# Peptides against a protein of PDB entry 7SID: the designs that were tried, part 135

Target 1, 151 residues: chain A of PDB entry 7SID
Amino acid sequence: LHMYLMLLKELPGEEYPLPMEDVLELLKPLSNVCSLYRRDQDVCKTILNHVLHVVKNLGQSNMDSENTRDAQGQFLTVIGAFWHLTKERKYIFSVRMALVNCLKTLLEADPYSKWAILNVMGKDFPVNEVFTQFLADNHHQVRMLAAESIN

## One batch from the design tools (peptide; made by RFdiffusion4, then SolubleMPNN)

Design b2_p28_3_s3 (from b2_p28_3, 11 letters changed)
Fold by OpenDDE base, seed 4:
Formats: sequence, C-alpha cells, structure tokens
Structure b2_p28_3_s3 (fold): chain B 151 residues (1-151), chain A 28 residues (1-28)
Amino acid sequence: as target 1 above (151 residues)
Amino acid sequence: SEELEKAREELRKKMEKWQPKVQPFLTA
C-alpha cells in the first residue's frame, strides 16, 4: 500500500503528463486498493488526495483515444464508488473534503462534464451535478470547500 | 453533438466493464 500511495503521490501533474498507457497501468490496482481499505478513512483520504494528479492527466488527453476512454472509465468507476458510499454516509468529513477536491479538479478539466460522468448502479451522474450536492453537506468545512470552489 | 454522444456511450461501456471491480467497494 505504501509503495502504491507513494507512486500516486509522485505522479507528474498537468505540466508533465504521463502517457496514457502508463496511466492505465497505474489505475489497475486502484479499485482493489480502495476496496481493501474502504473502511480506513485515512487511507481513503490519502488515495483521493493523490489521484488528483491522475485527474489532471486524464483531462488533457485525446478524448477520441481508446486508452483515454478506458482510463477515464476505470477512474470514474472508483470515484463513483466513493460518491455512492458518501451518500450512504460511510465516510467522515475529511474523506468528503478530499472527494470534493477531486471533483473540483475534474470540473476544472471538464467544466461541462463531457466525460466527467459518474456511473453508479447503471445511472449517470454528471460531476457538475454531483459537486453541487456538497453545498448541502452536513459538515460546515465540506460546504465551505464546495462553495469556494464554485466562486 | 452526435460525436459527443458516441464518445459518452463508449465511456459508459468502459465504466460498465470496470464496474465489477468496485463491487466489493460498493458493498462495504
């Protein structure tokens, strides 16, 4: 776990995007790691904080590429799972804060949710619509973070 | 656009493909 988290942390951002093939390789363990540590709030928070670099890579890739769609699909399924569990109140505010930051980064990359669409249980949730729901989060810091992200 | 809808459909297929990977996560 530590090695994987360190790898995610050290990923290049928007200035130095990775080849999509490398992004795909890095995404492969992500769902398994999330599932394994789904009840570890600190690990979940850390994962969400580190995958911000992945979002930046996904946002500046060729949308018409098969690899891009595959990478986006893998990533969005994980984010969708975090969103689903958030609605089920499975995560503390610090994890939700990290998720909001992730969604913010997604919106910066895709303001109109052309590709940033979560799919949970067969239903689509555009990230721009998901993001606005955090304005009504039970925790004031989450609401504040969501609000400042819009303004 | 039609092109965008096609892209979204392909993305949806990818998400469906990887959905089983997060099933243990969702059932937590």
Scores: peptide ipSAE 0.562, ipTM 0.925, DockQ to the pose 0.913
Fold by OpenDDE base, seed 2:
Structure b2_p28_3_s3 (fold): chain B 151 residues (1-151), chain A 28 residues (1-28)
Amino acid sequence: as target 1 above (151 residues)
Amino acid sequence: SEELEKAREELRKKMEKWQPKVQPFLTA
């Protein structure tokens, strides 16, 4: 809870070009928070919605530094975990919708998945390929959201 | 391009580095 509150406190209310060092600080507790609240669908949804600001910052950065790669790596690792658990049907539609929004933001920044590649247990999953799978989601609202994101 | 592949490799290394951090999230 403390880590979650710290994360929420530092997250900007809107899109803002943060220094990459600040992005790294925001990402540090993320994996732990996700683990602690993995069974809480509402918290997971909230987390995914809040990290959208981080996604935008990562995508708008033209810097090719170690910090950039580290931040991208941390973030994509967490998103990959959400994707994996989604494939295992662990999340309700509202969480999946939040994930789609996250993937949409990634695709807007990297349409060809040059860097937006999820890696789960040694396997690569380009975000563009992951995103298209939501077009066949079991829930109609998820399918609609995914389809709208392409337009 | 070679530059893109190098960047992807660096990113992969970072993801591998952080993979243990999400292990509890994945397996719990």
Scores: peptide ipSAE 0.565, ipTM 0.925, DockQ to the pose 0.932
Fold by OpenDDE base, seed 5:
Formats: C-alpha cells, sequence, structure tokens
Structure b2_p28_3_s3 (fold): chain B 151 residues (1-151), chain A 28 residues (1-28)
C-alpha cells in the first residue's frame, strides 16, 4: 500500500504528463486498494488526495483514443463508488472534502462534463451536477469548500 | 453532438466493464 500511494503522490503534474499506458498501469490496482481499505477513513482520504495527479494527467491528454477512454472509465468508476458511499453516509467530513477536491479538479479539466460523468447503479451523474450537491452537505467546512470552488 | 454522444457511450461501456471491480468496495 505504502509504495503504491507513494507512486500516486509522486506523479508528475500537468507540465509533464505520463503516457496514457503508464496511467493505465497505475489505475489497475486502485479499485482493489480501495476495496481493501474501504472502512479506513484515513487511507480513503489519502487515496483521494493522491489521485488528483491522475486527474491532471487525464485532462492533459490530447488523444481521443481507446486508452484514454479506458483510463477515464477506470478512474471514474472508482470516484463513482466514493460518491455512492458518500450518499450512504459512510465517510466523515474530511474524506468528503477530499472527494470535493477531486471533483473540483475534474471540473477544471472538463467544465461541462463532456467526459467527467459518474455512473452509479446504471445511472449517469455529470460531475458538475454531483458537485453542486455538496453545497448542501451536512458539514459546514464541506459546504464552504464546495462554494469557494465554484467562485 | 453525435460525436459527443458516441464518446460518452464508449466511456459508459468502459465504466460498466470495471463496475465488478468496485463491487466489494460498494458493499462496505
Amino acid sequence: as target 1 above (151 residues)
Amino acid sequence: SEELEKAREELRKKMEKWQPKVQPFLTA
């Protein structure tokens, strides 16, 4: 786990995006890691903070290729799962804040949710629509973060 | 646009493909 999280954390930023093939390799273990530590709030928070680098890599891709769609699909599936569990009140506010930051980063890359769409239980949820729901979060810090992210 | 719709459909198919991998996560 530690080595994997370190790799995610040390991913290069927008200035030096990784090849999509490398992004795919990094995404492969992600769902398994999330499943193993799904009840550990601290690990979930850390994962969400580190996958921000993945979003930046996905957003910088100039290719509308099969690999791009595959990478986006794998990533959004995991984010969708976090969103679903958030609706079921499985996560404390600090994890939800980390999720909001992920959604913010997605919106920066795709403001109109052309590709940033979560699919949960067979239903599509554009990230811009999902993001606005955090404006009504039960925790004041989450609401504040969501509000300042829009402005 | 039609192109956007096709792209979204392809993305949806990928998300569906990977849904089984997050099933243990969803059953938390």
Scores: peptide ipSAE 0.568, ipTM 0.926, DockQ to the pose 0.909
Fold by OpenDDE base, seed 1:
Structure b2_p28_3_s3 (fold): chain B 151 residues (1-151), chain A 28 residues (1-28)
Amino acid sequence: as target 1 above (151 residues)
Amino acid sequence: SEELEKAREELRKKMEKWQPKVQPFLTA
């Protein structure tokens, strides 16, 4: 776990995007890691904080590439799961804060949710629509973070 | 555009493909 998290944390930013093939290899274990630690709030928060570097790489890719779509699909499936569990009130505010930051980064790369669309239980949820819902979060810090990200 | 919708559909198919991998996570 710790080695995997370190790899995610040390990924280069949008200034030096990785080949999509490398991104795919990094995404491969992600769903399994999330499943193993799904009840650990601290680990979930850490994962969400570290996958921000993945988002930056996904945003710099050509949408016409099959590998790009595959990587985006894998990543968005995991984020969609976090969103679903958030709706089910499974996460404390600090995890929701990390998710908002992830969604913020997605919106920076795709402001109109052209590709940043979550699919949960067969239903599509554009990230801009999902992000707006955090403006009504029960925790004031989550609302504040969401509000400042829209400006 | 039609091209954008086609791309979205392809992305949706990829998400559906990987959906089974997050089932254990969703049952938390």
Scores: peptide ipSAE 0.569, ipTM 0.926, DockQ to the pose 0.916

Design b2_p28_3_s4 (from b2_p28_3, 15 letters changed)
Fold by OpenDDE base, seed 4:
Structure b2_p28_3_s4 (fold): chain B 151 residues (1-151), chain A 28 residues (1-28)
Amino acid sequence: as target 1 above (151 residues)
Amino acid sequence: SAELKAEQEKLREAMKKYEPQVQPFLTA
């Protein structure tokens, strides 16, 4: 876990995007790691903070590439999973803060949710619509972060 | 656009492909 988290942390950002093939390799274990630690708030927070760099890489690619779609699919599936448990009120505010930051970064890359669409149990959730729901979050810091991100 | 919808469908299929990997989230 620690080595993987370190790898995520050291991922180059938007300034130096990785080839999509490298992003794919990085994403392969992500869903399993997230699933394994889904109940660990600290680990989830850390993961969400580190995958911000992944979002930046994904946002610089076009949807015409199969690799891009695959990478986006893997990533959005994970984000959707976190969103699902968030809706079920299973995550503390610090995890939700990290998730909001991920969603913010997604919206910066895809303001109109052309590709930033979560899919959970067969239902689509455009990130722009998901993001606005955090404006009504129970925790004031989450609401503030969401509000600041929209402005 | 039709093209965008087609790409979104491809993305949806990609997400479905990996949804089983996050099944623990859905059954928690």
Scores: peptide ipSAE 0.667, ipTM 0.949, DockQ to the pose 0.768
Fold by OpenDDE base, seed 3:
Structure b2_p28_3_s4 (fold): chain B 151 residues (1-151), chain A 28 residues (1-28)
Amino acid sequence: as target 1 above (151 residues)
Amino acid sequence: SAELKAEQEKLREAMKKYEPQVQPFLTA
């Protein structure tokens, strides 16, 4: 886990995008790691903070290749999973803060949710729709972060 | 557009492909 997290942490952002093939390789173990530690708030927060680099990288891509779609699919599946447990009130505010930052980055890249769409149990949830729910979060810091992200 | 919807469908299928890997999130 620690080795993988360190690798994610050191990923270059949008200023130095990685080839999609490299992104795919980095994403492969992500879902399994997240699933294993889904109940660990600290690990989840750390993962979400680190994958911000991945979001920035994916945001520079268009939906014009199989690799891009596959990478986006893997990533959005993970984000959808975190969102699902968030809706079930399983995550503390610090994890929700990290998730909001991920969603913010997605919206910056795709403000109209053309590809930034979560899918959970066969249902679509556009990120712009999901994001607005955090404006009414029970924790004031989450609401503030979400509100700041709108502007 | 039709093109966008087609791409979204492909993406949806990609997400469905990987959903089993996050099944622990969805299973009580």
Scores: peptide ipSAE 0.671, ipTM 0.949, DockQ to the pose 0.733
Fold by OpenDDE base, seed 2:
Formats: C-alpha cells, sequence, structure tokens
Structure b2_p28_3_s4 (fold): chain B 151 residues (1-151), chain A 28 residues (1-28)
C-alpha cells in the first residue's frame, strides 16, 4: 500500500499528459487496493487525494482509443464504487470532500459529462448530476466545497 | 449525437469489464 501510494503521490503534474500506457499501469492495482481498504476512511481519503493526478491526465487526453476507454473505464468504475458507498452513508465528510475534488476535476475537463459518467450496477450516473447532490450534503464543508466549484 | 452515444456505450462496456473488481463495494 505505502509503495503504491508513494507512486500515486509522486506522479508529476506536467503540462502534457503521461502516455496512456503509463496511466494504465498505474490504474491496474487501484481497484484492488480501494476494495481492500474500502472501510478505512483515512486510506480512502488518501487514495482519492492522490488519484487527482490520474484525473488530470485523463482529462487532458483528447485521444479516442481503446486504451483511453480502458483507462477511463477503470477509473470511473472506482469512482462509482466510492459514490455508491457515499450514497449508503458509509463515508465521513473528509472522504466525501476528496471525492468532490475528484468530481470537480472531472467536470473541469468534461462539464457536460460526455464521458464522465459513473455506472453502478448497470445504472448511469452523469458526474454533473452526481456533483449537484453534494450541494445538499449534510456537512457544511462539503456543501461549501461543492458550491465553490460551481463558481 | 449518434457518435457520442456509440462512444459512451463503449465506455460502459469498459466499465462493466472492471466492475467485478469493485464488487466488495457493492456488497458492503
Amino acid sequence: as target 1 above (151 residues)
Amino acid sequence: SAELKAEQEKLREAMKKYEPQVQPFLTA
């Protein structure tokens, strides 16, 4: 876990996105790590904070390829999983804050949710629609973050 | 557009491929 988290943390925020092949390699263990620690609030928060780098790389990609879809699919599946447990009220506000930041970054790249669409149990959840739900979050800091992201 | 819908469908297929890996989330 620690080695993987360091890898995520050390991902450079370059002007140009990493090759999609590198993104795919980074994403391979993500779902398994998230699943293993899904009930650990601190680990989930840390993971969500670090995967912001992945979101930025995916958002910068305008290439329509199988690798792009693969990478987007893997990442959105993980985000969808976190969203699912959020709906089930299993995550504290700090985890939800981190998730909102991920969604914000996605919306910056795809404001109309052309590709930023979550799918959970066969049902689609466009990120822009998901994001608006955080405006009514029970925690004031989450609401504030969501509101600031719209402005 | 038809093209966008087609790409979205491909993305859904990609997501379905990896959904089993997050099954613990769905059964929690």
Scores: peptide ipSAE 0.671, ipTM 0.950, DockQ to the pose 0.772
Fold by OpenDDE base, seed 1:
Structure b2_p28_3_s4 (fold): chain B 151 residues (1-151), chain A 28 residues (1-28)
Amino acid sequence: as target 1 above (151 residues)
Amino acid sequence: SAELKAEQEKLREAMKKYEPQVQPFLTA
């Protein structure tokens, strides 16, 4: 786990995007790691913080290639999973903070949610609509983070 | 646009492909 998380953390940002083939390889273990530690709040927080670099890489890619769609699909599936448990109120505020930061980064790359759309059990959740819900989060720090992200 | 909707559908299919990998989230 530690080695994989460090790899995610050291991923170059949007100014130096990786080839999509490399991004795909990096994403392959992610869903399994997240699933394994889904009930560990600290690990989930750490994962969400580290995947911020992945979001930045995906935002610099063309949308019309199959590899890009696969990479976006893998990543959005993971984010959707965290969103699902958030809606089920299974995550503490610190995890929700980390998720909001991921969503913020997605919206910076795709403000109108053209591709930043979560899909959970056949239902679409555009990230801009999901993000708006955090403005009404029960925890004041989450609300504040969401508010500063759009202002 | 029709083009955007088509791309979104392709992305949706990609997400469905990988959803089984996060099944523990959905059944928790």
Scores: peptide ipSAE 0.668, ipTM 0.950, DockQ to the pose 0.788

Design b2_p28_4_s1 (from b2_p28_4, 12 letters changed)
Fold by OpenDDE base, seed 4:
Formats: sequence, C-alpha cells, structure tokens
Structure b2_p28_4_s1 (fold): chain B 151 residues (1-151), chain A 28 residues (1-28)
Amino acid sequence: as target 1 above (151 residues)
Amino acid sequence: SEYKKKMEELEKKLEEKFKEVEEKEKLE
C-alpha cells in the first residue's frame, strides 16, 4: 500500500486526460490494493469511484497502442475481480453502483466489447453482457442506474 | 483539480485502512 500511495503522489494532477504512462503506473499496484481490501466496502467503493477517471482515459485514448492494451488489460483484471465478487454477493449496493458506473463508462468507449472483456477464472465475459446482469440487481438503485445507462 | 482531490481522498482512505490492518496484525 505504501508503494501504491507513493506512486499516486508522484502522478500529476491532470484532470483530463492522464498520460497513458501515468495510467499504467496507477494500474500496476491497483490489483494488489484491491485484493488486500476486497472485503472493505468503503475502500472498494472509493477505489471504484476513483478509477472512473482511469476508465475515461482509457476510453478516450482511441489508440491501439501497446500501452493502451496493457492498461486495458490491467484495468479489466481489476474490474473483473470486482464483478466476480459481486456475483458472489460480497459487495453492498453502493459498491455495485460504483461498479456499474465503471462498466457504463467502458461501454461508452467500447459499446460492442471489442476489448472490454472480463476474464474471470479463465473465462471471458464481454462487458456488455456483464452490464445487462445489473438490470436484474436485487437493489432498486442499482437496477435504475443500469437502466439509465442503456438509454 | 477535481482529479487531485479524488486522489487525495483515495490516499487518505487507503492510509487509514492500512493502519487498521497493521493494528490488527499486531494483535494477532
């Protein structure tokens, strides 16, 4: 965590858009951080809210560069983990809403899930298909958010 | 910037939780 925090401090406060190099640096430790705090709902929600910026940057790149693909892969790994745990009902609605927002942003960038594919337990799940599952979420606010996102 | 504030917020949260984890580990 200390390493991650150190990296975060070194990143420039660029609002829009972050250089891909910075995105990569953010993503590198993210999976570990998320893993460490996967059971902390507040931390997970916070992380998901913050990574929205990363998603936006990834979507806006519109460059099929190696760095972009690398960043996409790293990010999708994290999102996949969150989604997987969501399927296991490990997260409260507020965390799921944050996740839906991330997925929404991904779909805006990649509506047909050309690259936005979650690999979980060796299986591929296109984000567009994953997203539709939230339309049937147990919590009304999650369903509403998901429904609004497809309009 | 908004981004900076968000990152600072995240950092704060993570730091707080890290301390909690450390304290828990010390008790174990």
Scores: peptide ipSAE 0.020, ipTM 0.466, DockQ to the pose 0.043
Fold by OpenDDE base, seed 1:
Structure b2_p28_4_s1 (fold): chain B 151 residues (1-151), chain A 28 residues (1-28)
Amino acid sequence: as target 1 above (151 residues)
Amino acid sequence: SEYKKKMEELEKKLEEKFKEVEEKEKLE
């Protein structure tokens, strides 16, 4: 886990996008890591904070690329899982904060959720619709962050 | 690249660990 998190930190941000092949390699183990530590709030928060760089890279990629679509799909699967568990009240507010930041970044890249669509249990949930739900979050800081993210 | 190589190695390690945990959970 520690090694993986360190690798996530090495991912460049929006200023210097990585080749999509490298992004894919980074995403490959992510779902497994998240599954293993899905009940560890601290680990989940840390993962979500670090995958922000992945979102930034995905937003700058060519949408016509197969690798881009693959990377987007893998990433959205992970985010969808976190969101799903959030709906089931499995995560504390600090984890939800991190998730909102991820969703915010996705919306910046895809404001109308053309590709940013979460598929959870066979159903599609556009990120823009998912995001609005956090405006009504039980925790004031989550609501505040969500509101600030729209403006 | 070296980065890719490291990720592949990590992927294999994590995959094995994931399987172990999954099997353990099924038995419990």
Scores: peptide ipSAE 0.035, ipTM 0.518, DockQ to the pose 0.072
Fold by OpenDDE base, seed 3:
Structure b2_p28_4_s1 (fold): chain B 151 residues (1-151), chain A 28 residues (1-28)
Amino acid sequence: as target 1 above (151 residues)
Amino acid sequence: SEYKKKMEELEKKLEEKFKEVEEKEKLE
């Protein structure tokens, strides 16, 4: 885990987007890591904070290649899992904050949810619709973060 | 690249760990 988190921290910024092949390599173990530590709030928060860079990289991709779609799919699977567990009230507000930031970044890259669609339990949930649900979050900071993203 | 090599090593370690957990779960 620590090694993986270290690698996540070493991701290039927006000025130098990762090649899609590198993004795929990074995403490969992510689902497993998230599954193993799904009950660790601090780890989940850390992962969500660091995968923001992945979202930015995916959003900057101008190529509609198989690799791009694959990377998007793998990433959305992870986000969908976090969202699903959020609906089950498994995560504290700080984790939800991190998730909202991820969703915000996705919306910036795909405002109309053309590709940013969460598939959970066989159903599709556009990220823009998912995002609006956080406007009614029980925690005021989560609501505020969601609201400022819309305004 | 060095980054790719590190990721490959990590993936291998994680896969091994995952298998261990899965095997343990099957035995329980």
Scores: peptide ipSAE 0.023, ipTM 0.486, DockQ to the pose 0.065
Fold by OpenDDE base, seed 5:
Structure b2_p28_4_s1 (fold): chain B 151 residues (1-151), chain A 28 residues (1-28)
Amino acid sequence: as target 1 above (151 residues)
Amino acid sequence: SEYKKKMEELEKKLEEKFKEVEEKEKLE
């Protein structure tokens, strides 16, 4: 886990986007890591904070290729899992804050949720519709972050 | 890239660890 987190921290910023092939390699183990540590709030928060760079890389990609769709799908699977557990009230506010930041970045890249659609338990949830639900979050900071993102 | 190589190496290590965890969970 420590090694994986270090690699996530070393992701290039927006000034130097990662090749899609590198993004795919990063995403391959991510689902398993998230599954193993799904009950660890600190690890989940850290992962969500670091995968913001992945979202930025996906949003900056102008290539509509199979690899891009594959990367998007793998990422959305992870976000969908976090969303699902959030709906079951399994995560504290700080984890939800990190998730909202990920969703915000997705909306900036795909405002109309053309590809940003979460599939959870066989049902589709467009991110733009999912995001608005955080306006009614029980924690004031989560509501404020969601509201600031829309304004 | 060098980053890709590092990720591939990590993936191999994680795969081995995940297999061990899966086997342990089956026994529990």
Scores: peptide ipSAE 0.043, ipTM 0.533, DockQ to the pose 0.067

Design b2_p28_4_s2 (from b2_p28_4, 11 letters changed)
Fold by OpenDDE base, seed 3:
Formats: structure tokens, C-alpha cells, sequence
Structure b2_p28_4_s2 (fold): chain B 151 residues (1-151), chain A 28 residues (1-28)
């Protein structure tokens, strides 16, 4: 975590969009940070809110870039982990709301899930299929947010 | 500027949680 914080502080302060090289440096330790605090609802919500900016950067980047593909892969791994734990009912509604916002942004950039595919436990789950499951979420606000995204 | 502010908030929260983890590990 200390290494991650150090890397974050060293990133140049730039307006949107961020250079892909900076996005990669941010994403590299993210998986470890998420793993350490996977059961802390407030930390998870905060992380998901912050990585929303990363999703926007990835969606507007050149798909032919090796760095872009690498960044997308690392990001999708993290989102996949959050999705997996959501299915196991490990997260409260506010965390699920933040996750839905991330998935919504991914779908706006890739409506047919050509690259936005979550690999969980060795299986592929297109984000468009994953997203529809939130229409049946137990919490009213989560269902409403998901419903707004498909219109 | 907005990005910087958000990152600083995240860093603060993560640092506080890390210190808590370290304290617990030392007590074990």
C-alpha cells in the first residue's frame, strides 16, 4: 500500500484525459489494494468512485495501443473481482451503485462488449450481460440506476 | 485539479486503514 500511495503522489496532475502511461502506473498496484480492503465497504466504494475516471480514459483511448489493451485488462480484472464478490452478496447497496456506474460507463464506450468482458474464475462474462442482472437487484436505488442506463 | 483532490482523499483514507492494519498485526 505504501508503494501504491507513493506512485499516486508521483503521477502528474493533468486534466482529463490522462496519458495511458499514467493510467497503467495507477492500475498496477490497484489489484493488491483492492484485495487488502475487499471487505471494507467504505474503501471499496471510494476506490470504485475514483476508478470511474479511469474508465472514461480507457473508453476514449486508441484500442490498437498495446498500453491501452494492457490497461483495459488490468482494469477489467479489478472490476471482475468486485462483480464476483457482489454475486456472493459481500457488498452493500452503495458499493453496488458505484460498480453499476463503472459498468454503465463501460457500456457507453463499448455497447456490445467487444472488449468489455469480465474474466472470473476462468470464464468470460460480457459486461452487457452482467449489467442486466442489476435490474433484479434487491435494492430499489440499484434497480433504478440500472434501468436508467438501458434507456 | 478535481482529479488531484479526489486522489488525495483516497490516499488519506487508504493511509489511515493501512496504519490500522499495522497496529493490529503488531498486537498479534
Amino acid sequence: as target 1 above (151 residues)
Amino acid sequence: SEYKKKMEELEKELEEKWEEVERKEELE
Scores: peptide ipSAE 0.032, ipTM 0.523, DockQ to the pose 0.042
Fold by OpenDDE base, seed 5:
Structure b2_p28_4_s2 (fold): chain B 151 residues (1-151), chain A 28 residues (1-28)
Amino acid sequence: as target 1 above (151 residues)
Amino acid sequence: SEYKKKMEELEKELEEKWEEVERKEELE
């Protein structure tokens, strides 16, 4: 966390969208931070709410760039981890809401899940397939958010 | 920028959580 906060503080705070180099620097420690605080619902919700900016940056990037593919891979690893723990019922509805928003933004950038594919435990899960599962979420607000995202 | 504000908010919240965790670990 200290390393991540240090990197965040060193970022120039450039105008949105960020250069891919800055996105990569943000993503490098993110998986470790998420792993450390995986049981802290407030931290997870906060992280997911703020990484929406990363999703938007990735969606606006050129797909033929090596840096873009690298950033996409690192980001999808993090989202995949949150998805995995969601399936294990480890997150409350507010965290799942934040995750759905991330997935929604990914689908807006890649509606057919050409690159937006979660790899969990060695298996590939297209985000569009993952997203439809939230239509059957136990919490009504999660279902409603997922449903309105189909538009 | 909007991004900078969001990152500062995240940093603040994460720092507060880290301090809380650190204090708890010191008491254990």
Scores: peptide ipSAE 0.042, ipTM 0.532, DockQ to the pose 0.041
Fold by OpenDDE base, seed 4:
Structure b2_p28_4_s2 (fold): chain B 151 residues (1-151), chain A 28 residues (1-28)
Amino acid sequence: as target 1 above (151 residues)
Amino acid sequence: SEYKKKMEELEKELEEKWEEVERKEELE
């Protein structure tokens, strides 16, 4: 975990997007990491904070459609899991805030949710629709963050 | 390259841990 988090921290910013191959390599263990530590709020928050770079890379990468789609799918699976557990009230507000930031970034990359669609329990949830739900979050800071993102 | 190597090593470790977790969850 520690090594993985370090690797996440070493991701370049959106100014220098990663090759899709590197993104895929990063995403490959992500689901496992998230699953293993799904109950650790601090770890989840940390992961979500750093995967923002992944979102940015995915949004900017249009060169390799197949790999891009694969990466998008893998990433969205993870985000979907976080969202699902959020709906089940398994995460504290700070984790939800980190998730909102991820969703915000996704919407910036895909405002119409053409590819940013969460598939949870066999159902599709466009991120734009998912995001609006956080406007009604129980915690005021989450609501505020979501609202600020819309404005 | 070094990045890839580290990721592969981590992936292996995580896979082993994940399998253990899955077994435990199945028993619960």
Scores: peptide ipSAE 0.064, ipTM 0.541, DockQ to the pose 0.070
Fold by OpenDDE base, seed 2:
Structure b2_p28_4_s2 (fold): chain B 151 residues (1-151), chain A 28 residues (1-28)
Amino acid sequence: as target 1 above (151 residues)
Amino acid sequence: SEYKKKMEELEKELEEKWEEVERKEELE
C-alpha cells in the first residue's frame, strides 16, 4: 500500500500529462488495492484523492485510442465500485467527498457523460446522473461540494 | 522503465496479499 500511494503521489499533474501506457500501468493494480482496503475509510479516501491526477490525464488524452478507452474502462470500474459501496452506506462523508471530487473532474472532461458511465451490477449509470444524487446526500458538506461543482 | 519495474513488483505483492484475503473470506 505504501509503495502504491507513493507512486500515486508522484504522478505528474495536469500540466504534464502521462503517456497512456503509464496510466494503464498505474491502473492495473488499482482494483486489487481498492479491494484489499475497501473497508478502510482512510485508505479509500487517500486513494480517491490521488487518482484525481489519473482523471485529469484521461481527460486530456486522445479519446479515440484503444489505450484511452481501456484506461477509462479500468478507472470507471474502480469508481463504480466506490459508488456501489457508497449506495450501500459503507463509506463515511469524507470518502464520499473524495468520490464527488473524482466525479466532478470526470464531468469537467465529459460534461455529457459520453464515456463517463459507471457499470455496476450490470447496470449503466451516467456520471452526470450519479453526481446529481450527491445533491441529496445526508451530509451537508457533501451536498455543498456537489452544488458548488455544478456552479 | 523504473516506474514499470516498481509497478510489477507491487502487483506481485498485491497478488499474494489478495490470495490471503480470499482465503480469509472463505473461512468467514
Scores: peptide ipSAE 0.062, ipTM 0.540, DockQ to the pose 0.070

